# Peptides against a protein of PDB entry 5NXQ: the designs that were tried, part 66

Target 1, 114 residues: chain A of PDB entry 5NXQ
Amino acid sequence: EIQIPVSMAAEEEYLRSKVLSELLTDTLENDGEMYGNENEVLAALNGAYDKALLRLFASACSDQNVEKALSLAHELKQDRALTAAVKISERAELPSLVKKINNIREARYEQQLK

## One batch from the design tools (peptide; made by RFdiffusion4, then SolubleMPNN)

Design b2_p15_6_s1 (from b2_p15_6 with D5E K8A S15A)
Fold by OpenDDE base, seed 2:
Structure b2_p15_6_s1 (fold): chain B 114 residues (1-114), chain A 15 residues (1-15)
Amino acid sequence: as target 1 above (114 residues)
Amino acid sequence: SFLEEAEAIIEETFA
């Protein structure tokens, strides 16, 4: 069996999930197609997307690459994923990153209120 | 390790 680096596997899953979620989203937004379980499928895809992205995020934190980690955090879709990113940042002892991610979360809260 | 702990956080988040 061919073994590939964990980071590469994470990138592959991230890209796959991203493409699929975007395709489904675009279809629903542009064509209005309903399949009965589209929301469930979208949730699953978004979950997989954020999960893969968080693994990349953790890797960036491990490398002490705060800039890359922050960029990845901006790509997270779900609030629970941002919460996970905060926890991971805390474990990485990156308080500046913690603050910046919390700012992202707060900004999204404000957007949802509008 | 850090990465193991991060993975645990991720798995817990999406459990």
Scores: peptide ipSAE 0.760, ipTM 0.973, DockQ to the pose 0.767
Fold by OpenDDE base, seed 3:
Structure b2_p15_6_s1 (fold): chain B 114 residues (1-114), chain A 15 residues (1-15)
Amino acid sequence: as target 1 above (114 residues)
Amino acid sequence: SFLEEAEAIIEETFA
């Protein structure tokens, strides 16, 4: 069996999860229709999406591509994923990136309170 | 390695 490189596998999973997540999200937000376990499916897709995205994020950090890493962090949906991104950035010894991601988190917290 | 540590963080986050 052919072993797929981690980065390639992550990209494929990210794209797949992104498309499915966006389709379902758009349907729910635009039409307001909820059937069966759509919310559970959405949660699972969002999890897979962020998980795949974080692997790409880690790769960018490894390459010391801060701009790419930050761009990817903005695409993360869940707060727990942003927390993971901060931890990964700390391990990568990129304190400027840590600060910028924390700013993203704080901005989202304020939006939730609004 | 760094990538292994990152993977561990990711797995722990979504466990």
Scores: peptide ipSAE 0.760, ipTM 0.973, DockQ to the pose 0.768
Fold by OpenDDE base, seed 5:
Structure b2_p15_6_s1 (fold): chain B 114 residues (1-114), chain A 15 residues (1-15)
Amino acid sequence: as target 1 above (114 residues)
Amino acid sequence: SFLEEAEAIIEETFA
């Protein structure tokens, strides 16, 4: 059995989840066709998407690549995922990254209030 | 390890 490196697996899952999520979103927004389970499917896809990103994020943190980690954090969709990113950054002892991710969260909160 | 801890955080987040 072929063993795939964690990073590669995460990237594959990220791409898969991203594509599927985008396709579903486009269908809902452009075609107006909605099924009863589409919201659940989208949520699941978003979850998988963020999980994949977080694994990439963790890898970047492990490499002490703060810029890459931050870029990945910007791609996270869910607030809970950003929270996870903060926790991971703390474990990685990257306080600058912690601050930057918290700034992302704050910015999103402000946007939601508009 | 760090990556194991990260994975635990991820799994807990989406449990």
Scores: peptide ipSAE 0.760, ipTM 0.973, DockQ to the pose 0.813
Fold by OpenDDE base, seed 1:
Structure b2_p15_6_s1 (fold): chain B 114 residues (1-114), chain A 15 residues (1-15)
Amino acid sequence: as target 1 above (114 residues)
Amino acid sequence: SFLEEAEAIIEETFA
């Protein structure tokens, strides 16, 4: 029986979720029409996107590839996903990465206040 | 393992 490695499966899911999330987001923003179910679908797609991305992030941390991990963290959309990335970084004992991800989160908070 | 711990964090986040 052939089993797909977790990292490869995560990459496939990430790419699929990224494309669908971007297409739906662009459609909603360009058309300006949002219905009740559309926001729920978008949230689900964004959730799947960040979830897959975090698995890639964890893999990068496991490989001690801090540069790749940080790059992936910048691609996360939801605050809860950034929080998860911080927790994962703490488990990986990468304090410099923890600080940098917290900086990303703080910067996004400041942008939301403007 | 580390990856198992990470997966648990991810599942908890999106539960």
Scores: peptide ipSAE 0.760, ipTM 0.973, DockQ to the pose 0.766

Design b2_p15_6_s2 (from b2_p15_6, 5 letters changed)
Fold by OpenDDE base, seed 5:
Structure b2_p15_6_s2 (fold): chain B 114 residues (1-114), chain A 15 residues (1-15)
Amino acid sequence: as target 1 above (114 residues)
Amino acid sequence: SFMEEAEEIIDETFA
């Protein structure tokens, strides 16, 4: 049986979910057609997207690559995913990364209030 | 391991 490295699998899933999410978003924006399950599909796709990113994020943390980890965190879409990234960073004992991710979260909160 | 713990965090987040 072929064993695929975790990082490669995560990258593949990330790309797949990213493409599908963007495609669906573009379709909805361009066509203006909303069906009953579009939001659910988008949520699922966004979930898969963030899950894949978080796995890459964890890998970066494992490598002590704070810059890469932070870059990946900026690509996370959901607040819950940022929270997960904080937790992962704490386990990785990367307090500077924890602070920076919390800053991202706070910035997004402020943006949502405007 | 760290990666296993990270996976658990991820799974719990999106459960």
Scores: peptide ipSAE 0.751, ipTM 0.973, DockQ to the pose 0.768
Fold by OpenDDE base, seed 2:
Structure b2_p15_6_s2 (fold): chain B 114 residues (1-114), chain A 15 residues (1-15)
Amino acid sequence: as target 1 above (114 residues)
Amino acid sequence: SFMEEAEEIIDETFA
């Protein structure tokens, strides 16, 4: 049986979920069509997207690639995913990354208040 | 391992 590296599998899932999420989002934004379950579909896609990203994020942390990890964190959509990224960063003993991700979270909180 | 712990965090996040 073909063994696929975890990082490659995560990348594939990330790309797939990203494309689908973007397509659906664009459709809703451009056409304004709503059939009742689009929000649930988007939530599921966004969940899969962030989940895949977090695996890539963890891999970057494992490699001590802080810059890559931070870049990936910026791509996370959900606050719960950012929280997970903070936890993962703490486990990786990367306090500078923890601080930077918390800054991302705080910035998004401020944006929500506007 | 670190990656296993990370996976647990991810699983708990999206449970």
Scores: peptide ipSAE 0.756, ipTM 0.973, DockQ to the pose 0.767
Fold by OpenDDE base, seed 3:
Structure b2_p15_6_s2 (fold): chain B 114 residues (1-114), chain A 15 residues (1-15)
Amino acid sequence: as target 1 above (114 residues)
Amino acid sequence: SFMEEAEEIIDETFA
């Protein structure tokens, strides 16, 4: 059995989830159709999206590429994913990245309060 | 390894 490298698999899943999420969102917005399960589908897609993105994030951390890691963190959608990113960056011993990701979380919390 | 540990964190997050 041929195994796909982790980074490649993550990118594939990320792109797939991103595209499907966008297509579904656009369809719902443009056509005004409600399928009853669209929210569940979107939640699942967002989960897969963030999961894949976190693998890319971890890879960037492994490479000590803080700028790339931070850029990826900004693309995360769910708070639980940001929390995971913090944990991963802690394991990578990147305290500056930890702080910056926490800033992202704080900013989103503030936005939700508005 | 680091990547294995990261994967565990990810799996726990989305369990």
Scores: peptide ipSAE 0.757, ipTM 0.973, DockQ to the pose 0.765
Fold by OpenDDE base, seed 1:
Structure b2_p15_6_s2 (fold): chain B 114 residues (1-114), chain A 15 residues (1-15)
Amino acid sequence: as target 1 above (114 residues)
Amino acid sequence: SFMEEAEEIIDETFA
């Protein structure tokens, strides 16, 4: 049976969810005239987006490509996704990546407090 | 495997 490689499937879902998330976000920011479930839809899209990114992130970690993994981590939107990235990095035994992702998370916390 | 563990972490995160 033919199986789609995990990385290819993740890339496809990432691109799709990224486009949809950006379109919805732009609509809310510029028009603000979505139906009452717009926040729920946005949350679902952002979830799918981060899930896809995390799969790519895991693949990069598996390849010991720290720079690629870090670049992907910067694209994560939700704090819970960054936490997942830290856990994945720990499993990959990449302590330098763990530190850098934690720095991203701390920086975002500080920005939210401003 | 590592990728299986990563998938479990992802699933738990978004459960």
Scores: peptide ipSAE 0.751, ipTM 0.973, DockQ to the pose 0.770

Design b2_p15_6_s3 (from b2_p15_6, 4 letters changed)
Fold by OpenDDE base, seed 4:
Structure b2_p15_6_s3 (fold): chain B 114 residues (1-114), chain A 15 residues (1-15)
Amino acid sequence: as target 1 above (114 residues)
Amino acid sequence: SFMEEAEEIIEETFA
């Protein structure tokens, strides 16, 4: 049996989750129909999406690729995922990245208040 | 390792 590297598996899951999330969102926007489980499905997809992104993020941190890590952090959807990214950045001893991710969180908080 | 610690953070986040 062929073992797929963790990074490749994460990329595959990220792409899959991203596509499915976008397709479902587009369907809801176009059809205007709400099903009882749609919100739960979206939440699950968003969770899987962010989870996959965080693994890519951690890999970028491990490579000391701050630019890639920051780019990935901007793609995170959930606040809890950004919090996780901060924790991972702290473990990677990347204080500049920690600050930049916290800035993302603060900006999103401000947007939610408007 | 760092990646193991990161994985633990991720798993705890989405538990």
Scores: peptide ipSAE 0.752, ipTM 0.973, DockQ to the pose 0.769
Fold by OpenDDE base, seed 2:
Structure b2_p15_6_s3 (fold): chain B 114 residues (1-114), chain A 15 residues (1-15)
Amino acid sequence: as target 1 above (114 residues)
Amino acid sequence: SFMEEAEEIIEETFA
C-alpha cells in the first residue's frame, strides 16, 4: 500500500476543503440559494478545512517556522480552531506565536461586536 | 511526540 506523507495528505485535504467551502460560500452569498441543509454542509466543510489547516499549522510549528505558522493561523475560520492553534503553539514552546494568535482571536471578537 | 500531541488537540477540538 502506498503511504502518503502526513504533510502531503493534510495539504490535499486542506485544498479540497478550501475549494468546496469557497464554492458553497460563493453560491450562498451571490445566488442566495437555500435548500435547508446548506448551513450544515458549510459547517462540515469548515470543520474539515480547519482540521486540515491545523495539521499544516502543527507541522509548521514542528519546523519552528513561526512565520508560516502565523500565516496559516490567519486562514483559520473558527474560533475553536484558533484556540487549538494556541494550544499547539504552547506545546511547541512558541510564546511569541501564542501571543500573536491570541491577538487574532481578540481582533475577531472585536469585529463581531461591530 | 509533538505531532501526536497536536493531533490529539485537533481531535479533541472537533469531537
Scores: peptide ipSAE 0.753, ipTM 0.973, DockQ to the pose 0.769
Fold by OpenDDE base, seed 5:
Structure b2_p15_6_s3 (fold): chain B 114 residues (1-114), chain A 15 residues (1-15)
Amino acid sequence: as target 1 above (114 residues)
Amino acid sequence: SFMEEAEEIIEETFA
């Protein structure tokens, strides 16, 4: 059995989840029709999306590629995912990245309050 | 390993 490298698997899942999330979002925005389970589906898709990103993020941290890691963190959608990214960065002993991700979180909090 | 720990964090986040 052929084993797919973790990075490739993560990228594939990221792309899949991203496309599905965007398609569903566009459908809801354009059609204006929301069903009872659509929010749950969106949550699941967003979860899968962020999970995939976090795996890529962890890989970047492992490679000590802070710039790539930070770029990926900016693409995270959920606050809990950013929190996870902070934890991962701490484990990677990348305090500068920790600070920058926390800045992203703070910025999003401010945006939500406006 | 680091990646295993990261995966654990991810799994706990979305449990």
Scores: peptide ipSAE 0.752, ipTM 0.973, DockQ to the pose 0.765
Fold by OpenDDE base, seed 1:
Structure b2_p15_6_s3 (fold): chain B 114 residues (1-114), chain A 15 residues (1-15)
Amino acid sequence: as target 1 above (114 residues)
Amino acid sequence: SFMEEAEEIIEETFA
């Protein structure tokens, strides 16, 4: 059986989740609703999206590629995912990345208040 | 390993 590298598998899942999330969002914007469970489906897709993205983030941290890691962190949607990214950065002993991700979180909080 | 620890954090986050 063909074995897919972990990084490639993570990328594939990320892209799949991203596309599905975007398609669902577009459908809701254009058609209104999906049998009354669209919000739950969207939440699940967003979760899968961030989960896959965090795996890529962890890989970047492992490679000590701070710029790539930070770029990926900016793509995270949920606050809980950013929190996870902070924890992962701490494990990677990348304090500068920790600070930068916390800045992202703070900025999003400020945006929510406006 | 680091990647294993990261995976645990991810799984706990979305449990």
Scores: peptide ipSAE 0.752, ipTM 0.973, DockQ to the pose 0.767

Design b2_p15_6_s4 (from b2_p15_6, 5 letters changed)
Fold by OpenDDE base, seed 3:
Order: C-alpha cells, then sequence, then structure tokens
Structure b2_p15_6_s4 (fold): chain B 114 residues (1-114), chain A 15 residues (1-15)
C-alpha cells in the first residue's frame, strides 16, 4: 500500500473539509434545509480542517518558511488550533512566529468582545 | 522530528 506524504495528505484533507463545509453552509443558507445534525457535521469538519492546516503549518515551520507558516495560521478557525500552532512554533524554535500567532489570537479575542 | 511532535500536539488538541 502506498503511503501519502504527510503534507500531501494534509492538503487533501484541508481541501476536502473546506469544500464540504462551504457546500453545506451554502445549502443551509440558500435552501433553508435542516436535518438536525448540521452543526455537528460542521464542527467535525472544522476540526478536520484545522487539523489539516496545522499539519501544513508544521511542515512550513520545518522548512523554516515563517511567512508561509504565518499565512496558514491566519486560516485557522478555532482558537484551540491557534494554541496548537503556538506550541508547534515553540517546538520549531521560531519565537517571532510565536509572537505573531499570539497577536492573531489577541485580535480575535478583541473582535469577539466587540 | 518536528512533524512527529506536531502530530502529537494536534492529537492532544483535538482529542
Amino acid sequence: as target 1 above (114 residues)
Amino acid sequence: SLMEEAEEIIEETFA
């Protein structure tokens, strides 16, 4: 059995999760259909989405591509995912990236309070 | 490796 590289697998999962989430969201907004499990499905998709992004993020960190890593961090949806990104950045010994991701978190906190 | 450590962090985060 052929194993897919981590980065490639992450990209696939990211795209799949993103597309499915968008399709489901659009369907709910445009058609008004409710089946009773949409929120649960979306939560699961968001989890998979962020997990995939974090794997890509880690790959970027491994490549010492801080700009790419930061760009990916901006795409993360959940706060817990940003926390994970900080931890990964720390392991990668990228303190500047840690600071920038923490700034993202702080900005989102402020937005939620408004 | 960083990727292995990252995977552990990810699994812990989304457990």
Scores: peptide ipSAE 0.756, ipTM 0.975, DockQ to the pose 0.756
Fold by OpenDDE base, seed 4:
Structure b2_p15_6_s4 (fold): chain B 114 residues (1-114), chain A 15 residues (1-15)
Amino acid sequence: as target 1 above (114 residues)
Amino acid sequence: SLMEEAEEIIEETFA
């Protein structure tokens, strides 16, 4: 049995979920097709996407690559994922990153109010 | 390790 490094596995899952999510979104937007469960499927894909990103995020934090970690945080879609990123940053003892991610969350809240 | 802690946070977040 060949073991795949955690980072490589996360990258593979991220790319797969990203492609599928974009494909589904494009299909719905361009063709206007309704399947009855498209929102549920999209939610599941977004969950998998964010989970994969968070693993990459944690890896970046472990490498003390704050710039990469912040870049990855910007790619997170769900608020709960940003919350998870904050928690991971706290465990990594990166307070500057915590602040920056919280700023992302606040900015998104303001956008949703408009 | 951080990766182990992160995995726990991720699993709890999406449970």
Scores: peptide ipSAE 0.756, ipTM 0.975, DockQ to the pose 0.760
Fold by OpenDDE base, seed 2:
Structure b2_p15_6_s4 (fold): chain B 114 residues (1-114), chain A 15 residues (1-15)
Amino acid sequence: as target 1 above (114 residues)
Amino acid sequence: SLMEEAEEIIEETFA
């Protein structure tokens, strides 16, 4: 059996989920079509998206590629995903990355208040 | 490993 590297598998899932999430989001924003379960579908897609990103994020942390990790963190959509990224960064013993991700989280909180 | 720990965190986060 062909074994696919974990990072490649994660990247594939990320790309797939990203495309589908964006497609559905754009459709709803542009056309306003409602099917009764749009929010559930979006939640599932966004979940899959963030999960895939977090795996890539963890890989970057493992490589101690802080810049790449931070870039990936910026792409995370859900607050819970950012929290997960912080936890992963802590496990990776990357305190500077922890601070930067917390800054992202705080910035999003402030944006939500506006 | 970090990847294993990360997977646990991810699973817990999205449980």
Scores: peptide ipSAE 0.757, ipTM 0.975, DockQ to the pose 0.758
Fold by OpenDDE base, seed 1:
Structure b2_p15_6_s4 (fold): chain B 114 residues (1-114), chain A 15 residues (1-15)
Amino acid sequence: as target 1 above (114 residues)
Amino acid sequence: SLMEEAEEIIEETFA
């Protein structure tokens, strides 16, 4: 049995989740109609999106490709996902990446306060 | 491995 490499599987899931998340988000924002179930679906899609991204992020860290890892971290949507990225960076022993991701988190918090 | 540790972190985060 042929198994798909983890990185390839993650990329496919990321792209699928990204497209669906963006389409749903655009639909809700443009139509102006929000139902309870729609918010739940959006949350699930965003979760799947970040989950897939984090696997790509971990792969980049494993390759010690800090530039790619940081770029992927910027694409994360949820704060909990950024927290996960920090933890992964710590396991990868990449302190500079930890600092940069924490800066992303702080910047987003400041934007929410404005 | 890092990938295994990352998977654990991901599962805990989105549990």
Scores: peptide ipSAE 0.757, ipTM 0.975, DockQ to the pose 0.756

Design b2_p15_7_s1 (from b2_p15_7, 6 letters changed)
Fold by OpenDDE base, seed 2:
Structure b2_p15_7_s1 (fold): chain B 114 residues (1-114), chain A 15 residues (1-15)
Amino acid sequence: as target 1 above (114 residues)
Amino acid sequence: SLMEEMEEIIDEAFA
């Protein structure tokens, strides 16, 4: 059996979920079509997206690649995903990354208040 | 392992 590296598998899932999430989002924004379960579908897709992205993030943290990890963190959509990223960064003993991700989270909170 | 702990964090976030 062909064994696919974990990082490659994660990247594939990330790309797939990203494309589907963007496609559905764009469709709803541009066409406004409602079928009754769009929010549930979007939530599922966004969840899968962030989950896959976090796995890439974890890999970057494991490699001590702070720049790559930070770049990935900026792509996270959900607050719960950012929270997970902080926890992962703490486990990886990357305090500078923890601070930067917390800044991202705080910035998003402020944006939501506007 | 570190990666296992990270996976647990991810799983808990989306449980």
Scores: peptide ipSAE 0.703, ipTM 0.965, DockQ to the pose 0.776
Fold by OpenDDE base, seed 4:
Structure b2_p15_7_s1 (fold): chain B 114 residues (1-114), chain A 15 residues (1-15)
Amino acid sequence: as target 1 above (114 residues)
Amino acid sequence: SLMEEMEEIIDEAFA
């Protein structure tokens, strides 16, 4: 049976993955060290980060807390995560949230083109 | 359930 982790467990995982992701990023930026697999590690950490964040997002949607859900969506890093957030919002029947998240995606697309 | 469906969406996004 598939179960979404309890809020506390999700928050713990989110914080852990966030710290690790930031630590690795800072190390690469500040020290200029290359390990050969740093991009792969970073991608894995970012994936874990977004997954944990999406679980918090899903919980917020379940609580009908649109404000909290939107705040969490802004913290998502990967486009695939934003896409998932849209789908979750649709399942939660929150059309206003769907529109706002799509606006986030569109804004990021425009920034990438520059 | 709704929660299960949301979890499936998350899993599929990162499969």
Scores: peptide ipSAE 0.700, ipTM 0.964, DockQ to the pose 0.801
Fold by OpenDDE base, seed 5:
Structure b2_p15_7_s1 (fold): chain B 114 residues (1-114), chain A 15 residues (1-15)
Amino acid sequence: as target 1 above (114 residues)
Amino acid sequence: SLMEEMEEIIDEAFA
């Protein structure tokens, strides 16, 4: 039985979820055709996307690769994912990363208020 | 392990 490394599996899931999410988003935005379940599908895809990304993030944190982790955090879409990233960073004992991710969250909050 | 704990954090975020 072939075992896929965790990082590779996470990356594959990330890419798959990203592509599907983007395709669905583009379809909804460009065609304007929305079905009853499309929002739910999009939400599920976004969830899967962030989860996959967080696994990559966790791996980067485990490697103490703050720059890579931060780059990945910027790609997170949902606030709950950023919150998870903060918790992961705390567990990894990366206080500088904690601060930077909190800054990302605060910036997004500010943007939402505009 | 550390990675297992991180996975739990992720799972809890999307529970």
Scores: peptide ipSAE 0.704, ipTM 0.965, DockQ to the pose 0.820
Fold by OpenDDE base, seed 1:
Structure b2_p15_7_s1 (fold): chain B 114 residues (1-114), chain A 15 residues (1-15)
Amino acid sequence: as target 1 above (114 residues)
Amino acid sequence: SLMEEMEEIIDEAFA
């Protein structure tokens, strides 16, 4: 039995989730029609996207690739995902990355208030 | 392992 490496599986899931999330988002925004279940589907897709992305982030952290990890963190959409990224960075003992991700989170909060 | 701990963090965030 051929097993797919964890990193490759994560990348595939990330790309799939990213494409589907973007397509659905664009469709809803451009068509202007929203049904009762569409927001739920979008939330599920965004969740899958961030979850897959976090696995890539975790891998980058384990490799001590701070630059790649930070780049991936910027692609996270949900606040809960950023919070998870902070915790992962703490476990990886990367305090500089923790600070930078917290800055991302704070910046997004400020943007939402405007 | 470290990766297992990180996976647990991810699972908790999306539970």
Scores: peptide ipSAE 0.703, ipTM 0.964, DockQ to the pose 0.781

Design b2_p15_7_s2 (from b2_p15_7, 5 letters changed)
Fold by OpenDDE base, seed 4:
Structure b2_p15_7_s2 (fold): chain B 114 residues (1-114), chain A 15 residues (1-15)
Amino acid sequence: as target 1 above (114 residues)
Amino acid sequence: SLMEEMEEIIEEAFA
């Protein structure tokens, strides 16, 4: 059986999760229907999305592609994902990226306080 | 390896 490279698998999962999350969100906004499990499903999709995105982020870090890594970090939705991105950046010895991601996280905290 | 460590970080974040 042909093994798919981790990076390619991550790309596929990211795209799939992103599309599904967007479709679900659009459906809820447009149809106005509320199902009991909608929030749970959305949370699961967002988790899968961020997890896949973090794998792409890790790959970018390993390639020392700071610009790509930072762009990916901006696409992360959950705070726990940003925290993971910081840890990954530290392991990759990219202090400038660590600072920039922490700035993203701090900015989001400030927005949530409003 | 570095990639394995990064994967562990990801898994721990979503455990």
Scores: peptide ipSAE 0.709, ipTM 0.965, DockQ to the pose 0.782
Fold by OpenDDE base, seed 1:
Parts: structure tokens; C-alpha cells; sequence
Structure b2_p15_7_s2 (fold): chain B 114 residues (1-114), chain A 15 residues (1-15)
């Protein structure tokens, strides 16, 4: 049986989730309508987006492609995803990447406080 | 494997 490579499947899911997340976000922001289920749908889409992105991130770490991994980390939206990225980087024994991702997380915390 | 461990980290983050 034909199986889709993990990296290819992750890329497809990432792209799909990214498009849907952006479309929904734009719709909510532009229309100004907020219903009870819309936030839940958005959260689910953002979750799927970050989850798919993390799989790409993990692949980059496995390939020891720190530059690509860092670029992907910047695209993560949720704090829980950044935390996961740190853990993945630790498992991949990439301490420089760990530091840089922690810097991203700290910068976002500071932005939220302002 | 390393990739399996990374997948577990991802799954735990979104559980």
C-alpha cells in the first residue's frame, strides 16, 4: 500500500490549516460578528495549524537544520506550541535553538503586557 | 526513535 511520507503529510496539513485559520480570522475581524461557536472553531484551527507546523519543526530539528527550524518557530502562534518547540529542541540537543525560541516566547510575553 | 519522541511531545502539548 502506498503511504504518504510524514514530511509531505505535515506540509499538506500545515498549508490547509494555515489557509483556513487566516480566512476565518479575517472573516471575524472584518465582519465584526462574534457567535459562541466561532471562537471554538478558531481555536481548533489554530491548534491544527501549530500542531502541523511543529511536525515540520521536528523534522527540521532531526535534519539538524537549525536555520529552518528557527524560521518555523517564528511562525508558531500559541505559547503551548513554543513550549513544545523548546522541548523538541532539547531532545534534538540543539541548545542554541532552545535559547532563541525562549527569546521568542519572552518577547511575546512582553508584547502582551504592553 | 527520536521522531517518535518528538511526536509524543507534540501530542502532549495539544492533549
Amino acid sequence: as target 1 above (114 residues)
Amino acid sequence: SLMEEMEEIIEEAFA
Scores: peptide ipSAE 0.704, ipTM 0.965, DockQ to the pose 0.780
Fold by OpenDDE base, seed 2:
Structure b2_p15_7_s2 (fold): chain B 114 residues (1-114), chain A 15 residues (1-15)
Amino acid sequence: as target 1 above (114 residues)
Amino acid sequence: SLMEEMEEIIEEAFA
């Protein structure tokens, strides 16, 4: 049986989820079609996307690759995902990364107060 | 392990 490294599996899932999320988002933005459950579908896709991305993030943290981890954190969409990223960073004992991700969260909060 | 703890954090975030 073929054994796929965890990191490769996570990357594949991330890419798949990203593509699907983008396609659906673009369709709604460009065509304006709404059939009742698109928001639910988007939420599910975004969830899968962030989960996959967080696994990559966790791997980067485990490798003590702060720069890669931070880059991945910027790609997270949901606040709950950023919160998870902070917790992961804390577990990895990366306080500088914790601060930077909290800054991302705060910046997004300010944008929402628009 | 560290990775297991991280996975638990992820799962809890989306539970």
Scores: peptide ipSAE 0.709, ipTM 0.965, DockQ to the pose 0.771
Fold by OpenDDE base, seed 5:
Structure b2_p15_7_s2 (fold): chain B 114 residues (1-114), chain A 15 residues (1-15)
Amino acid sequence: as target 1 above (114 residues)
Amino acid sequence: SLMEEMEEIIEEAFA
C-alpha cells in the first residue's frame, strides 16, 4: 500500500471537510429545508473540519511557522478548537501565537455577547 | 514526539 504523507492526508481531509461543511451550510441557509438531523450532521462536519485544520496547524507550529499557524487558527470555527490550538502553541513554545489565538477567542466571546 | 503530543491534544479536544 502506498503511504500518503501525513501533511498531504491532513490537507486533503481539511479540504474535503471544508467543502462539505460549506455545502451543507449553504443548503440550510438558502433552502431552509429540515430533514431532522441537519444540526447534528453540521456539527459532525464542523468537528471533522476543525480537527483536520488543527493537524495542519500543529504541523505549522512544529515548523515554527507562526504566520501560517495564525492564518490557520483564524479558519477554526469551534471554541474547543481554538482552545486546542492554544494548547498546541504552548507545547510548541510559541507564546506570541498563544496570545494571538487568545485574542481571537476573546474577540469571538465578545461577539457572542452582542 | 512533539507531533504525537499535539495529536493527543487534538484527540482530547474532540473526544
Scores: peptide ipSAE 0.710, ipTM 0.965, DockQ to the pose 0.780

